Peptides against a protein of PDB entry 3OIQ. Designs and how they scored, part 175

Target 1, 212 residues: chain A of PDB entry 3OIQ
Amino acid sequence: KNRIFVSSSKDFEGYPSKAIVPVQFVALLTSIHLTETKCLLGFSNFERRGDQSQEDQYLIKLKFKDRGSERLARITISLLCQYFDIELPDLDSDSGASPTVILRDIHLERLCFSSCKALYVSKHGNYTLFLEDIKPLDLVSVISTISTKSTNSSKHSSSELISECDLNNSLVDIFNNLIEMNRDEKNRFKFVKLIHYDIELKKFVQDQQKVL

## One batch from the design tools (peptide; made by RFdiffusion4, then SolubleMPNN)

Design b1_p28_7_s4 (from b1_p28_7, 11 letters changed)
Fold by OpenDDE base, seed 4:
Structure b1_p28_7_s4 (fold): chain B 212 residues (1-212), chain A 28 residues (1-28)
Amino acid sequence: as target 1 above (212 residues)
Amino acid sequence: MKEELLKKLKETLKELYEKTKEDILSEA
Protein backbone atom coordinates (compact mmCIF):
# COMPACT_ATOMS: atom_id res chain seq x y z
CA LYS B 1 0.00 0.00 0.00
CA ASN B 2 1.24 3.46 -0.86
CA ARG B 3 1.99 5.73 2.07
CA ILE B 4 -0.44 8.64 2.29
CA PHE B 5 0.84 12.10 3.12
CA VAL B 6 -1.46 13.72 5.67
CA SER B 7 -1.66 17.51 5.76
CA SER B 8 -4.32 17.62 8.49
CA SER B 9 -5.19 15.32 11.36
CA LYS B 10 -8.83 15.96 10.41
CA ASP B 11 -8.21 13.69 7.43
CA PHE B 12 -8.46 10.73 9.82
CA GLU B 13 -12.15 11.52 10.45
CA GLY B 14 -12.81 10.34 6.90
CA TYR B 15 -10.70 7.19 7.17
CA PRO B 16 -12.24 3.69 7.26
CA SER B 17 -13.60 2.39 10.57
CA LYS B 18 -11.57 -0.80 10.08
CA ALA B 19 -8.29 -0.29 8.27
CA ILE B 20 -4.52 -0.26 8.37
CA VAL B 21 -3.20 2.73 6.45
CA PRO B 22 0.45 3.78 6.32
CA VAL B 23 0.60 7.55 6.69
CA GLN B 24 3.20 10.29 6.82
CA PHE B 25 2.98 13.82 8.18
CA VAL B 26 5.13 16.71 9.33
CA ALA B 27 4.34 18.41 12.61
CA LEU B 28 5.80 19.97 15.73
CA LEU B 29 6.37 17.83 18.79
CA THR B 30 4.04 19.14 21.50
CA SER B 31 4.04 16.46 24.19
CA ILE B 32 5.74 13.35 25.50
CA HIS B 33 3.85 10.94 27.72
CA LEU B 34 5.97 8.03 28.90
CA THR B 35 4.63 5.83 31.68
CA GLU B 36 5.00 2.21 32.69
CA THR B 37 2.12 1.26 30.41
CA LYS B 38 2.19 3.78 27.56
CA CYS B 39 4.46 5.84 25.39
CA LEU B 40 2.70 8.63 23.49
CA LEU B 41 4.07 11.48 21.43
CA GLY B 42 1.86 14.45 20.71
CA PHE B 43 2.32 16.43 17.52
CA SER B 44 0.51 19.40 16.04
CA ASN B 45 0.34 21.56 12.95
CA PHE B 46 -1.64 24.06 15.03
CA GLU B 47 -4.52 24.12 12.60
CA ARG B 48 -7.45 26.09 13.91
CA ARG B 49 -10.09 23.67 15.18
CA GLY B 50 -12.59 26.02 16.74
CA ASP B 51 -12.45 25.79 20.53
CA GLN B 52 -10.47 22.55 20.55
CA SER B 53 -6.93 22.46 21.85
CA GLN B 54 -4.39 22.91 19.10
CA GLU B 55 -1.91 20.69 20.94
CA ASP B 56 -1.61 16.96 20.32
CA GLN B 57 -3.57 16.88 17.05
CA TYR B 58 -1.53 13.78 16.21
CA LEU B 59 -1.27 11.34 19.10
CA ILE B 60 1.35 8.78 18.13
CA LYS B 61 1.86 5.61 20.13
CA LEU B 62 5.08 3.73 20.62
CA LYS B 63 3.87 0.26 21.45
CA PHE B 64 5.71 -1.94 23.88
CA LYS B 65 4.69 -5.33 25.23
CA ASP B 66 7.63 -6.43 27.35
CA ARG B 67 10.63 -5.01 29.17
CA GLY B 68 12.79 -5.27 26.07
CA SER B 69 10.44 -3.27 23.88
CA GLU B 70 9.80 -0.81 26.73
CA ARG B 71 13.53 -0.19 26.95
CA LEU B 72 13.65 0.48 23.22
CA ALA B 73 10.78 2.94 23.55
CA ARG B 74 12.61 4.73 26.37
CA ILE B 75 15.82 4.86 24.35
CA THR B 76 13.85 6.22 21.39
CA ILE B 77 12.41 9.00 23.54
CA SER B 78 15.82 9.74 25.02
CA LEU B 79 17.44 10.00 21.60
CA LEU B 80 14.65 12.21 20.27
CA CYS B 81 15.02 14.52 23.25
CA GLN B 82 18.80 14.59 22.86
CA TYR B 83 18.35 15.69 19.26
CA PHE B 84 15.99 18.51 20.25
CA ASP B 85 17.96 19.48 23.37
CA ILE B 86 15.00 18.56 25.58
CA GLU B 87 16.06 17.85 29.13
CA LEU B 88 14.72 14.57 30.46
CA PRO B 89 15.17 12.93 33.81
CA ASP B 90 17.69 10.11 33.63
CA LEU B 91 15.73 7.27 32.05
CA ASP B 92 18.58 4.81 32.65
CA SER B 93 18.53 5.29 36.41
CA ASP B 94 19.50 2.03 38.14
CA SER B 95 16.48 2.48 40.37
CA GLY B 96 14.28 -0.42 39.19
CA ALA B 97 11.36 2.02 38.89
CA SER B 98 10.88 3.16 35.30
CA PRO B 99 10.66 6.95 35.47
CA THR B 100 7.49 8.62 34.27
CA VAL B 101 8.04 11.43 31.79
CA ILE B 102 5.24 13.87 31.11
CA LEU B 103 6.16 16.89 29.03
CA ARG B 104 3.52 19.23 27.64
CA ASP B 105 3.54 22.33 25.50
CA ILE B 106 7.04 21.60 24.17
CA HIS B 107 6.39 24.02 21.29
CA LEU B 108 6.31 26.94 23.74
CA GLU B 109 10.04 26.51 24.35
CA ARG B 110 11.31 24.62 21.30
CA LEU B 111 10.19 24.16 17.72
CA CYS B 112 10.71 20.42 17.27
CA PHE B 113 9.84 19.78 13.63
CA SER B 114 9.40 16.09 12.89
CA SER B 115 8.62 14.05 9.81
CA CYS B 116 6.68 11.03 11.04
CA LYS B 117 5.77 7.76 9.40
CA ALA B 118 2.95 6.00 11.18
CA LEU B 119 0.34 3.29 10.82
CA TYR B 120 -3.25 4.36 11.10
CA VAL B 121 -4.95 1.37 12.70
CA SER B 122 -8.70 1.53 13.20
CA LYS B 123 -11.19 -0.85 14.75
CA HIS B 124 -14.87 -0.13 15.36
CA GLY B 125 -14.45 3.52 14.35
CA ASN B 126 -11.68 4.30 16.82
CA TYR B 127 -8.12 4.62 15.59
CA THR B 128 -4.59 4.62 16.92
CA LEU B 129 -1.53 5.97 15.16
CA PHE B 130 1.55 3.82 15.71
CA LEU B 131 4.99 5.24 15.07
CA GLU B 132 6.99 3.47 12.36
CA ASP B 133 9.70 6.07 11.83
CA ILE B 134 10.54 9.61 12.90
CA LYS B 135 12.94 12.04 11.30
CA PRO B 136 13.53 15.06 13.50
CA LEU B 137 14.24 18.12 11.38
CA ASP B 138 16.74 20.81 12.17
CA LEU B 139 15.12 24.24 12.43
CA VAL B 140 17.87 25.91 10.41
CA SER B 141 17.34 23.35 7.66
CA VAL B 142 13.57 23.91 7.79
CA ILE B 143 14.00 27.68 7.48
CA SER B 144 16.49 27.25 4.66
CA THR B 145 14.20 24.83 2.82
CA ILE B 146 11.23 27.19 2.99
CA SER B 147 13.31 30.22 2.03
CA THR B 148 15.04 28.62 -0.98
CA LYS B 149 12.01 26.93 -2.55
CA SER B 150 11.07 30.08 -4.44
CA THR B 151 14.14 29.68 -6.69
CA ASN B 152 15.21 26.04 -7.19
CA SER B 153 12.27 24.21 -8.84
CA SER B 154 14.71 22.02 -10.79
CA LYS B 155 16.22 19.26 -8.68
CA HIS B 156 13.87 16.28 -8.81
CA SER B 157 15.36 14.25 -6.01
CA SER B 158 13.07 11.31 -6.90
CA SER B 159 13.75 9.10 -3.91
CA GLU B 160 11.72 10.37 -0.97
CA LEU B 161 8.07 9.18 -1.22
CA ILE B 162 6.84 12.54 0.07
CA SER B 163 6.46 15.05 -2.66
CA GLU B 164 8.92 17.73 -1.66
CA CYS B 165 5.96 20.02 -2.27
CA ASP B 166 3.78 18.38 0.38
CA LEU B 167 6.53 18.57 2.98
CA ASN B 168 7.29 22.20 2.25
CA ASN B 169 3.63 23.19 2.14
CA SER B 170 3.11 21.61 5.55
CA LEU B 171 6.16 23.40 6.96
CA VAL B 172 4.89 26.72 5.62
CA ASP B 173 1.43 26.05 7.04
CA ILE B 174 2.91 25.33 10.47
CA PHE B 175 4.87 28.59 10.44
CA ASN B 176 1.82 30.51 9.30
CA ASN B 177 -0.20 29.01 12.14
CA LEU B 178 2.57 29.88 14.61
CA ILE B 179 2.62 33.46 13.30
CA GLU B 180 -1.12 33.69 13.89
CA MET B 181 -0.67 32.32 17.39
CA ASN B 182 2.15 34.78 18.03
CA ARG B 183 -0.12 37.67 16.97
CA ASP B 184 -2.90 36.50 19.29
CA GLU B 185 -2.45 38.14 22.69
CA LYS B 186 -4.43 35.31 24.30
CA ASN B 187 -2.13 32.64 22.91
CA ARG B 188 0.77 31.55 25.08
CA PHE B 189 2.99 30.88 22.08
CA LYS B 190 5.49 33.65 21.37
CA PHE B 191 8.54 33.28 19.14
CA VAL B 192 10.60 35.49 21.47
CA LYS B 193 10.06 33.02 24.30
CA LEU B 194 11.66 30.14 22.40
CA ILE B 195 14.95 29.07 23.97
CA HIS B 196 16.57 28.91 20.54
CA TYR B 197 15.19 32.24 19.30
CA ASP B 198 18.00 33.76 17.26
CA ILE B 199 18.58 36.39 14.59
CA GLU B 200 17.92 33.93 11.78
CA LEU B 201 14.56 32.82 13.16
CA LYS B 202 13.66 36.43 13.93
CA LYS B 203 14.42 37.51 10.38
CA PHE B 204 12.55 34.56 8.90
CA VAL B 205 9.46 35.26 11.01
CA GLN B 206 9.56 38.95 10.12
CA ASP B 207 9.79 38.13 6.43
CA GLN B 208 6.93 35.62 6.63
CA GLN B 209 4.77 38.09 8.56
CA LYS B 210 4.98 40.50 5.63
CA VAL B 211 3.43 37.93 3.32
CA LEU B 212 0.54 37.13 5.65
CA MET A 1 27.00 14.48 16.55
CA LYS A 2 23.39 15.00 15.39
CA GLU A 3 23.89 12.59 12.49
CA GLU A 4 24.95 9.85 14.87
CA LEU A 5 21.90 10.54 17.01
CA LEU A 6 19.67 10.30 13.95
CA LYS A 7 21.23 7.01 12.93
CA LYS A 8 20.84 5.53 16.39
CA LEU A 9 17.28 6.85 16.65
CA LYS A 10 16.34 5.26 13.34
CA GLU A 11 17.95 1.96 14.25
CA THR A 12 16.34 1.84 17.70
CA LEU A 13 12.89 2.68 16.40
CA LYS A 14 13.24 0.13 13.61
CA GLU A 15 14.07 -2.55 16.15
CA LEU A 16 11.10 -1.51 18.29
CA TYR A 17 8.77 -1.57 15.30
CA GLU A 18 9.99 -4.99 14.15
CA LYS A 19 9.35 -6.38 17.64
CA THR A 20 5.86 -4.89 17.89
CA LYS A 21 4.52 -4.82 14.31
CA GLU A 22 2.59 -8.08 14.62
CA ASP A 23 0.84 -6.81 17.73
CA ILE A 24 0.13 -3.49 16.01
CA LEU A 25 -1.36 -5.21 12.98
CA SER A 26 -3.49 -7.44 15.23
CA GLU A 27 -5.26 -4.37 16.65
CA ALA A 28 -7.22 -3.92 13.37
Scores: peptide ipSAE 0.720, ipTM 0.965, DockQ to the pose 0.924
Fold by OpenDDE base, seed 2:
Structure b1_p28_7_s4 (fold): chain B 212 residues (1-212), chain A 28 residues (1-28)
Amino acid sequence: as target 1 above (212 residues)
Amino acid sequence: MKEELLKKLKETLKELYEKTKEDILSEA
């Protein structure tokens, strides 16, 4: 089955009540919830949904069923955090209790762009998204991609890859949404509060603000 | 360094997914 690119988490409201659909989206990592029983990653593109929270629009589950798969989930979280320079509390605490990781509002400190492949699994109208693959995106690369409007339509016809256009459009939409949030005095998000706020990001934001 | 992290991440997720795929599919 061809993987479907999802531009909005609202798209899932129109999905079948009983289906398995491979999907792909691009969003910012907003939360990590790792417990003894589950691992959830929250993502958002910060699409406006009225007065509803814009956080965790995509709740992605890493399923584990045993200690071995739980370890793999933990390693996954560790590696993801290492990539984004997210400080985790020492997961190696020898205290036989499975360390709990709860991070929220990650986007307030770091823009963690991620391309996610997931399985939409629905039963009785409820759905769960299960993570298949994640590609963390470097912010410099994201900025470059948006700025260069790279028309390199390498038609790699592999039915499993997001079109470059879909990726770019989603990245632009996310930045536009962040700019709107930054302009909103009620919104906690501010670019200047990002740990990695540098001259490049500043310039990019300033340039994008002129287009909106 | 980041490339190695990406490789390990991909490999780890692949292993996790393969181990849990049947259980995921059974939730439908």
Scores: peptide ipSAE 0.720, ipTM 0.966, DockQ to the pose 0.926
Fold by OpenDDE base, seed 5:
Structure b1_p28_7_s4 (fold): chain B 212 residues (1-212), chain A 28 residues (1-28)
Amino acid sequence: as target 1 above (212 residues)
Amino acid sequence: MKEELLKKLKETLKELYEKTKEDILSEA
């Protein structure tokens, strides 16, 4: 089956009550929940949903069934955090107890753009998204992609069926949503509070604000 | 450094997914 690009997590409200659908989306990492029994990643594009929380719009599960698969899930989380410079407690603690990791509101400190491939699996109207693949995106590359309208699709020869247009549109939408949040005095999100806030990001935000 | 991390991440997730795919599909 062809993979479907998802621009909004609301799209899942129209999905079949019993289905398996390969999907892909782009969003910011907002939470990590790793325990002995579950591994969940929260993502958001911060689409306005009335009075609903804009956090964790995409809740993605990493399934594990044994010690070997649990170890792989832990390594996955460690590698993802290393890529985004997120500090984790030492997951290799000699104490036979697997450490619990609960991080929330990651987007308040770091913009962790991620392209995710997942399986939508529904039963009796409830669904779960299972992680198949994740590509962390570098912020500099995201800014460059939006700014240059990079037509050069060609070099990433991955036969990924996603149009560069869908990816770019989603990235622009996320930034526009963040700009709106930054303008809202009641919203906790502020670009100037990001650990990696630099001159490049400042300039990009200022330029993007003039278009909105 | 980041490229090596991306490679390891992709390989690790692929292994995890292949080990758990049948169990995921059984939840439908």
Scores: peptide ipSAE 0.719, ipTM 0.965, DockQ to the pose 0.916
Fold by OpenDDE base, seed 1:
Structure b1_p28_7_s4 (fold): chain B 212 residues (1-212), chain A 28 residues (1-28)
Amino acid sequence: as target 1 above (212 residues)
Amino acid sequence: MKEELLKKLKETLKELYEKTKEDILSEA
């Protein structure tokens, strides 16, 4: 089956009640829930949903069933956090109890752009998204991609069915949503409160605000 | 450093997925 690019988590409301669909989306990492029994990653593009929470619009599960797969899930979380400079307690603690990691509102401190491949799996109208792959995106690269009309239609082979255009449009939409949140006095999100807020991000935001 | 992290991340997720895909597919 061809992978479907998802621009909104609302798209899943129209998906079949019993299906397996490979999907891809771009969003910001918002939460991490790692326990002895589950691993969940929350993502959001911060699309406006009326009065509904804009956090964790995409809940992605890492499945594990044994000690070996649990270890791989833990390593995955560790590597992801290392990439984004997210401080985690040592997950390798020799203490026989698997450490619990609960992080929320990650986007308030760091913009963790991620391109995710997942399986939509539904049964009786309920669905779960299972992580297949995640590509963390560097903020500098994201800003560069949005700022440069990368007309480089590099002939990516037909197997990467998701157009560079879909990725770029989603990145622009996320930034526009963040700009709106930043302008809202009631919203906790502020660009100036990001740990990695620098002159490049400041300039980019200022330039984008002139177009909006 | 980031490139090595990306490689390890991709490899780890691939291994995790291969170990769990049958269980995932059975949830449908």
Scores: peptide ipSAE 0.720, ipTM 0.965, DockQ to the pose 0.905

Design b1_p28_8_s1 (from b1_p28_8, 10 letters changed)
Fold by OpenDDE base, seed 3:
Order: structure tokens, then C-alpha cells, then sequence
Structure b1_p28_8_s1 (fold): chain B 212 residues (1-212), chain A 28 residues (1-28)
């Protein structure tokens, strides 16, 4: 089955009540919830959804059933956090208690762009997204991609790859949403409060603000 | 970073493959 690129989590409202669909999306990591029984990752593109929280629009599950698979989940989370320079409590603590990690509002400190492949699984109208693959995206690479792809439409239409167009559009949409949030005095998100806020990001945001 | 990414993706792939049968069983 061809993987479907999802530009909005609202797309799932139109999905079948009983289906298995491979999907792909690009979003910012917003939350991590690791417990003894489950691991959930929250992602968002910060689409405006009325009065609802813009965080965790994509709730992605890592399923595990035993200590071995739980360990793989913990390692996955550790590696993901290491990639994004997110500080985690020591997950390797020999204390017989499974470490609990609860992180929220990650986007307030770090822009953790991620290209995610997931399995949409619905039953009885409810769905769960299971994480199949993740590609963390460096902010520098994201900025460069948005800045350069206005010109290079390489038409490699391989049906399985996210079109460069879909990726770019999603990244642009995310930045536009962040710019709107940054302009809103009631919103806690501010670019200047990001730990990795630098001259390059500042310039990019300023340039994007002129187009909006 | 490339090695880190590789290890991340390999670990996640292994986890997903182990979980996939369970996901399918719950679907059925």
C-alpha cells in the first residue's frame, strides 16, 4: 500500500472507521510521555483548531509488551532526545522501577522538526497512530530547504517518497503558524526564548514575517 | 549525528516490527 502524506491531523476524521493505513507527516515534537505501560509522542503543526490546545495534534504511540520491547522504547526515546539535545533523567537507572518521562511543551524551548512514518489503525471509529519511523530534521536543514526549494522542483515522482513539495509546504505552514503564535501576546511561544535561537533563525523569521 | 540517526531508526524499526503483530491482533 502506498504511504499517504498527511498535511493535517484533521485528515484522519475522513479516514475509514476500520482501516490500516501507512501515513507520513512532518511536525514538531511537543511532548513525550513514557511510562511502564506505554510511550506516547506528541507532535503538532500548530494548525489553529479553535480553542483547543495546539500541542499533541498527532499523538503517536510506541507499543511494547515486555521488558525487551520496553527497553527498545526507552532507547528510542533516549536517542531521539539525544539528537534534539533534550535533557532526560537517567533512563538507565538500575532502580527496578521503570523510568517515567513526562515532557511537555518541548516546542517552547526547542524546535524539534520530525518527519514521521506511522501506521494509522482504526477500529470502531477510534484510531491510533503507531510510530514506524522517524527522521529528526535539523533546523538549519529545514531553513535551507524552505529557502532553496522555491527553485529546484526535482520531479522525482517516486510514489513512496514524500514529494519535496509536500515536505516544503508542511514546513512552511509550521513556520507560518509559529510566526502567528509569536505575534500573539497571549501565546507562550516566542522565538527569542528558544535555546537555539541564533542569528540565522532570527534572520529567517524576519524574512518570513515580511511575506506574511 | 548520522550514526545517532542510524541507531535511532534501527532501534525504532526493531521495536515496530516486534509490535506489529500485536497491533494487527488488536485490529482483528
Amino acid sequence: as target 1 above (212 residues)
Amino acid sequence: KEELLKKLQETLKKLFELSKPLILEEFE
Scores: peptide ipSAE 0.725, ipTM 0.967, DockQ to the pose 0.942
Fold by OpenDDE base, seed 5:
Structure b1_p28_8_s1 (fold): chain B 212 residues (1-212), chain A 28 residues (1-28)
Amino acid sequence: as target 1 above (212 residues)
Amino acid sequence: KEELLKKLQETLKKLFELSKPLILEEFE
């Protein structure tokens, strides 16, 4: 089955009440919730949803059933955080106690752009998204992609490539939403508070603000 | 970073494949 690109989490409201659909989206990592029984990753495009929280618009589950698969989940989270330079407590602690990791509002410190492949599974009108694959996107690459509309030949197999247009549009939408949040004095998000705020990001934001 | 990405994706793939039967059971 062909993978469907999703530009908004609202698209799922129109999905069948009983279905399995492979999907793909681009969003910012906003939260990590790892316990002994489950792992959830929150992502957001920060679309305006009235007065509702813009965090965790995409709630993605990593499912595990035993100690072995739990370890794989922990390793996955560790590697993801290592890629984004997110500091985690030692998840390999021999203490026999399953480590709990709760991170929220990650986007307030780091812009962790992620291209996600997930399985949409619905039953009785409720749905869960299960993570199949994740590709962290470097901010420099994101900025370059938006600025130059460069055809990033992803080394991925041609059959699973997102439309470059869909990817770029989603990235632009995210930045536009972040710019709006940055302009709102009531919003906690500020570009200048990002740990990785640099001259390149500053210039990019300034240039984008002129177009909006 | 490329090696890190490879390890991440391989680990996640293993986890996902192990979870598929459980996902299908939840769907039934």
Scores: peptide ipSAE 0.723, ipTM 0.966, DockQ to the pose 0.933
Fold by OpenDDE base, seed 1:
Structure b1_p28_8_s1 (fold): chain B 212 residues (1-212), chain A 28 residues (1-28)
Amino acid sequence: as target 1 above (212 residues)
Amino acid sequence: KEELLKKLQETLKKLFELSKPLILEEFE
């Protein structure tokens, strides 16, 4: 079965009550919950959902069953955080206690764009998303992609590949949502509070704000 | 960064492959 691109987490409300479906989405990393028994990653596109929290729209599970697989989960989280320059407490502490990592509201400090491949698994109307693959996206590359491809969208390459268009549209939507959040005085998100806020991001945001 | 990404993806792939049978068993 072909992998389905998901533009909104609401799409899962229409998915079968009993199914296994490979999916892909693009979102910002918002939370990490690593415990002795489970690992959960929260992602969001910050799509408006009324008064509901816009955080953790995509809850993605890393499942492990033994100490060996737990170690792989820990290494995965460490490497992901290293890629995004997220400071973690030393997960290598020789103390036989499995390290617990709880990070929330990551997007308030860093924009961690991620292209995720996951397995949607539903039973009895409830579903779980299991992480299969992740591609962290550099902010500079995201900005460049959005700025460049506004013009050349014409060539219908027929290949079943999740269209470069879907990725770009999702990235644009995320930025638009962030701009709206930044304009809202009640929202805690502000671009100027990002650790990596620079002149390039400032210019990009200013230019995008003129179009919205 | 490319090496870091490769290691990340390889580690995650290994984890997913180990978990996949368990996920399928819970589904049946």
Scores: peptide ipSAE 0.725, ipTM 0.967, DockQ to the pose 0.938
Fold by OpenDDE base, seed 2:
Structure b1_p28_8_s1 (fold): chain B 212 residues (1-212), chain A 28 residues (1-28)
Amino acid sequence: as target 1 above (212 residues)
Amino acid sequence: KEELLKKLQETLKKLFELSKPLILEEFE
């Protein structure tokens, strides 16, 4: 089955009430919720949805069934956070209690761009997204991609890869949304409050603001 | 970073494969 690129979480409103659909999207990591029973990752592209929260537009589940798979979930979260330079409390605590990690509003401190492959699973009109694969995207690479409109000729077979156009469009949309949020005095998001706010990001934002 | 990414993806893949039967059972 061909993987469907999802540009908006609203796309799922049109999906079948009973289906299994491989999907892919690009979004910012906004939250991590790891407990003894579940792991949820929140992602958002910050599309305007009226007065609705723009956070956690994509709620992605890492399902585990036993201690072994729970450990894999913990390791996954640890590695993801390590990649994004997110400080986690030590998840390897030998304390017999499964570590709980609750992070929210990650995007206020770090832009954690992620290309996600997920499995859309619906039954009776309700759906769950299960994380299949994740590719963290470096901010420098994202900026470069948007700025150069570089067509990565990845020779990989067309059926499983996001079109470069879809990826680029989604990245642009996210940045545009962030720029709008940054301009909104009521919005907590500000580029200058990002831990990794540097001259390159500053310049990029300034240049993009001129086009919007 | 490449090794980190590889380990991340491998770990997640393993987790997903282990969860897949349960996902299918919930779907049926």
Scores: peptide ipSAE 0.725, ipTM 0.967, DockQ to the pose 0.933

Design b1_p28_8_s2 (from b1_p28_8 with E2K I4L H9Q E10K V12L D22L F28E)
Fold by OpenDDE base, seed 4:
Structure b1_p28_8_s2 (fold): chain B 212 residues (1-212), chain A 28 residues (1-28)
Amino acid sequence: as target 1 above (212 residues)
Amino acid sequence: KKELLEQLQKTLKELFEKSLPLILEEFE
């Protein structure tokens, strides 16, 4: 079955009430909720949805049932946070208590761009997204990709390719949404408050603001 | 970073493969 690229979490409103669909999207990591019983990752492209929270537009579940799979979930979260330089409490603490990690509004401190593969599973009109794969995207790479508009037709095999176009469009949309948020005095998001705010990001934002 | 990514993807794949039967059971 072909994986479907999803540009908006609203697309799921049109999905079948009973289906299993492999999907892929690009978004910013916004939240991590790891407890003894569940692991949820929130992602967003910050599309304006009226009065609804712009966070956690993509709520992705890591399912585990036993201590072994729970450990894998913890390791996954640890590795993901290590990649994005997110500080976590010591998840490896030998204390028999399963560590609880609750992080919100990650995008206020770090832009954690992620290409996600997930399994859409719906039953009785409700759906859950299960994380299949994640590729963290470096901000420098994201900026370069948007700036070069280069059709690097990397001849990657046709079937697994998110069209470079779909990826680029999603990345541009995310940045445009962030720029709008940054301009809104009521919005807590500000580029200058990002821990990794540097000259390159500053220049890129300034250039994009001129086009918007 | 490459090694970290490989470890991340490997771990997640293992977790997903273990969870997939349970996901399918909840779907039937």
Scores: peptide ipSAE 0.717, ipTM 0.967, DockQ to the pose 0.943
Fold by OpenDDE base, seed 5:
Structure b1_p28_8_s2 (fold): chain B 212 residues (1-212), chain A 28 residues (1-28)
Amino acid sequence: as target 1 above (212 residues)
Amino acid sequence: KKELLEQLQKTLKELFEKSLPLILEEFE
């Protein structure tokens, strides 16, 4: 089955009440919720949804059933955080207690761009997204991609290639939304408060602000 | 970073494959 690229979490409102659909989207990691029984990752494109929180527009579940699969979930989260330079408490604590990790508002400190493959599963009108694959995107690469419209033919197998146009459009939309948030004095998001705020990001934001 | 990504994707794939039967059971 062909994987569907999703540009907005609102697209799921039009999805069947009973379906299994492979999907793909690009968003910023906003939250991590790891407990003894579940792991949830929150992502957002920060689309305007009135007065509603712009966080966790995509709630993605990692499901596990036993101690072995729980360990895999913990390792997955550890590796993801390592990639994004997110500090986690030691998840391998010998204390026999399953470590709980609760991180929120990750986007206020780090822009963690992620290309996600997920399985949309709906029953009785409710749906859950299950994570199949994640590709962290480096900010430098994101900026370069937006600026050059470079057809980076990443040699991924031809059958699962997201339209490069869809990816680029989503990345642009995210940045535009962040710029709007940055301009809003009531919004907590500020580019200058990012840990990785550098000259390149500053210049990019300034250039994009002139176009908006 | 490439090796890290490969490990991440491998681990996640294994987890997903193990979870898929449970996901399908919830769907039935």
Scores: peptide ipSAE 0.716, ipTM 0.966, DockQ to the pose 0.937
Fold by OpenDDE base, seed 1:
Structure b1_p28_8_s2 (fold): chain B 212 residues (1-212), chain A 28 residues (1-28)
Amino acid sequence: as target 1 above (212 residues)
Amino acid sequence: KKELLEQLQKTLKELFEKSLPLILEEFE
């Protein structure tokens, strides 16, 4: 079965009550919950959902059952955080206690764009998303991609590949949502509060704001 | 960064492959 690109977490409301479906989405990393028994990653596109929290629209699970698989989960989280320059408490503490990591509202400090492949698994109407693969996206690359591809969208390459168009559209939507959040005085998100806020991001945001 | 990404993806793949049988068992 072909992998399905998901543009909204609401799409899962229409998915079968008993199914296994490979999916892919693009979102910002918003939270990390690593405990002795589970690992959860929260992602969001910050799609407007009324008064509901826009955080953790995609809850992705890393499942482990033994010490070996737990170690792999810990290493995965460490490497992901290293890629995004997220400071973690030393997970290597020799103290036999499994390290607990709880990070929330990551998007308030860093824009951690991620292309995720996951397995949708539903039973009895409830579902869980299991992380299969993740591709962190550099902000500079995201900005460049959005700025460049507005023109050459014409060639219908027929291949079943999740269209480069779907990725680009999702990235644009995320930025538009962030711009709206930035304009809202009640929203805690502000571009100027990002640790990596630079002249390039400033210019990009200013240019995008003129189009919205 | 390329090496870091490769390590990340490799580690995650191994974890997923180990977890997949358990996921499928819970589904049956």
Scores: peptide ipSAE 0.716, ipTM 0.967, DockQ to the pose 0.942
Fold by OpenDDE base, seed 2:
Structure b1_p28_8_s2 (fold): chain B 212 residues (1-212), chain A 28 residues (1-28)
Amino acid sequence: as target 1 above (212 residues)
Amino acid sequence: KKELLEQLQKTLKELFEKSLPLILEEFE
């Protein structure tokens, strides 16, 4: 089955009430919710949805069933946070209690661009997205990709790879949305408040703001 | 970073594969 690229979480409103569909999207990591029973990752492209919260537009589940799989979930979260330089409370606490991690509004401090492969599973009109794969994207690489308009059509076989165009468009859309949020005095998001706000990001944002 | 990514993806793949039967059971 061909993996479907999803540009908006609204796309799922048109999906079958009973289906299993491999999907892929690009978004910013916004939240992590790890408990003894579940792990949820929130992602957003910050698409405007009227007065609705722009956070956690993609709620992605890491399902585990036993202590072994729970450990894998914890390791996954640890590695993901390590990749994004997100400080986690020590998950290795020898305390027999399963560590609980609740992080929200990650995007206010760090732009954690992620290309996600997920399994859309619906039954009776409700759906859950299960994480299959994640590729963290470095901000420098994202900026470079957007700036270079890289037409590198790598001829890789069409079936499983996201169109480079779809990826680029989604990245552009995210940045445009962030720029709009940054301009909104009521919005908590500000580029200058990002921990990794540097000269390159500043320049990029300034250049993009001129086009919008 | 490459090694970190590989470990991340490997771990997640293992987790997903272990979860897939349960996902399918919930779907049926």
Scores: peptide ipSAE 0.717, ipTM 0.966, DockQ to the pose 0.937

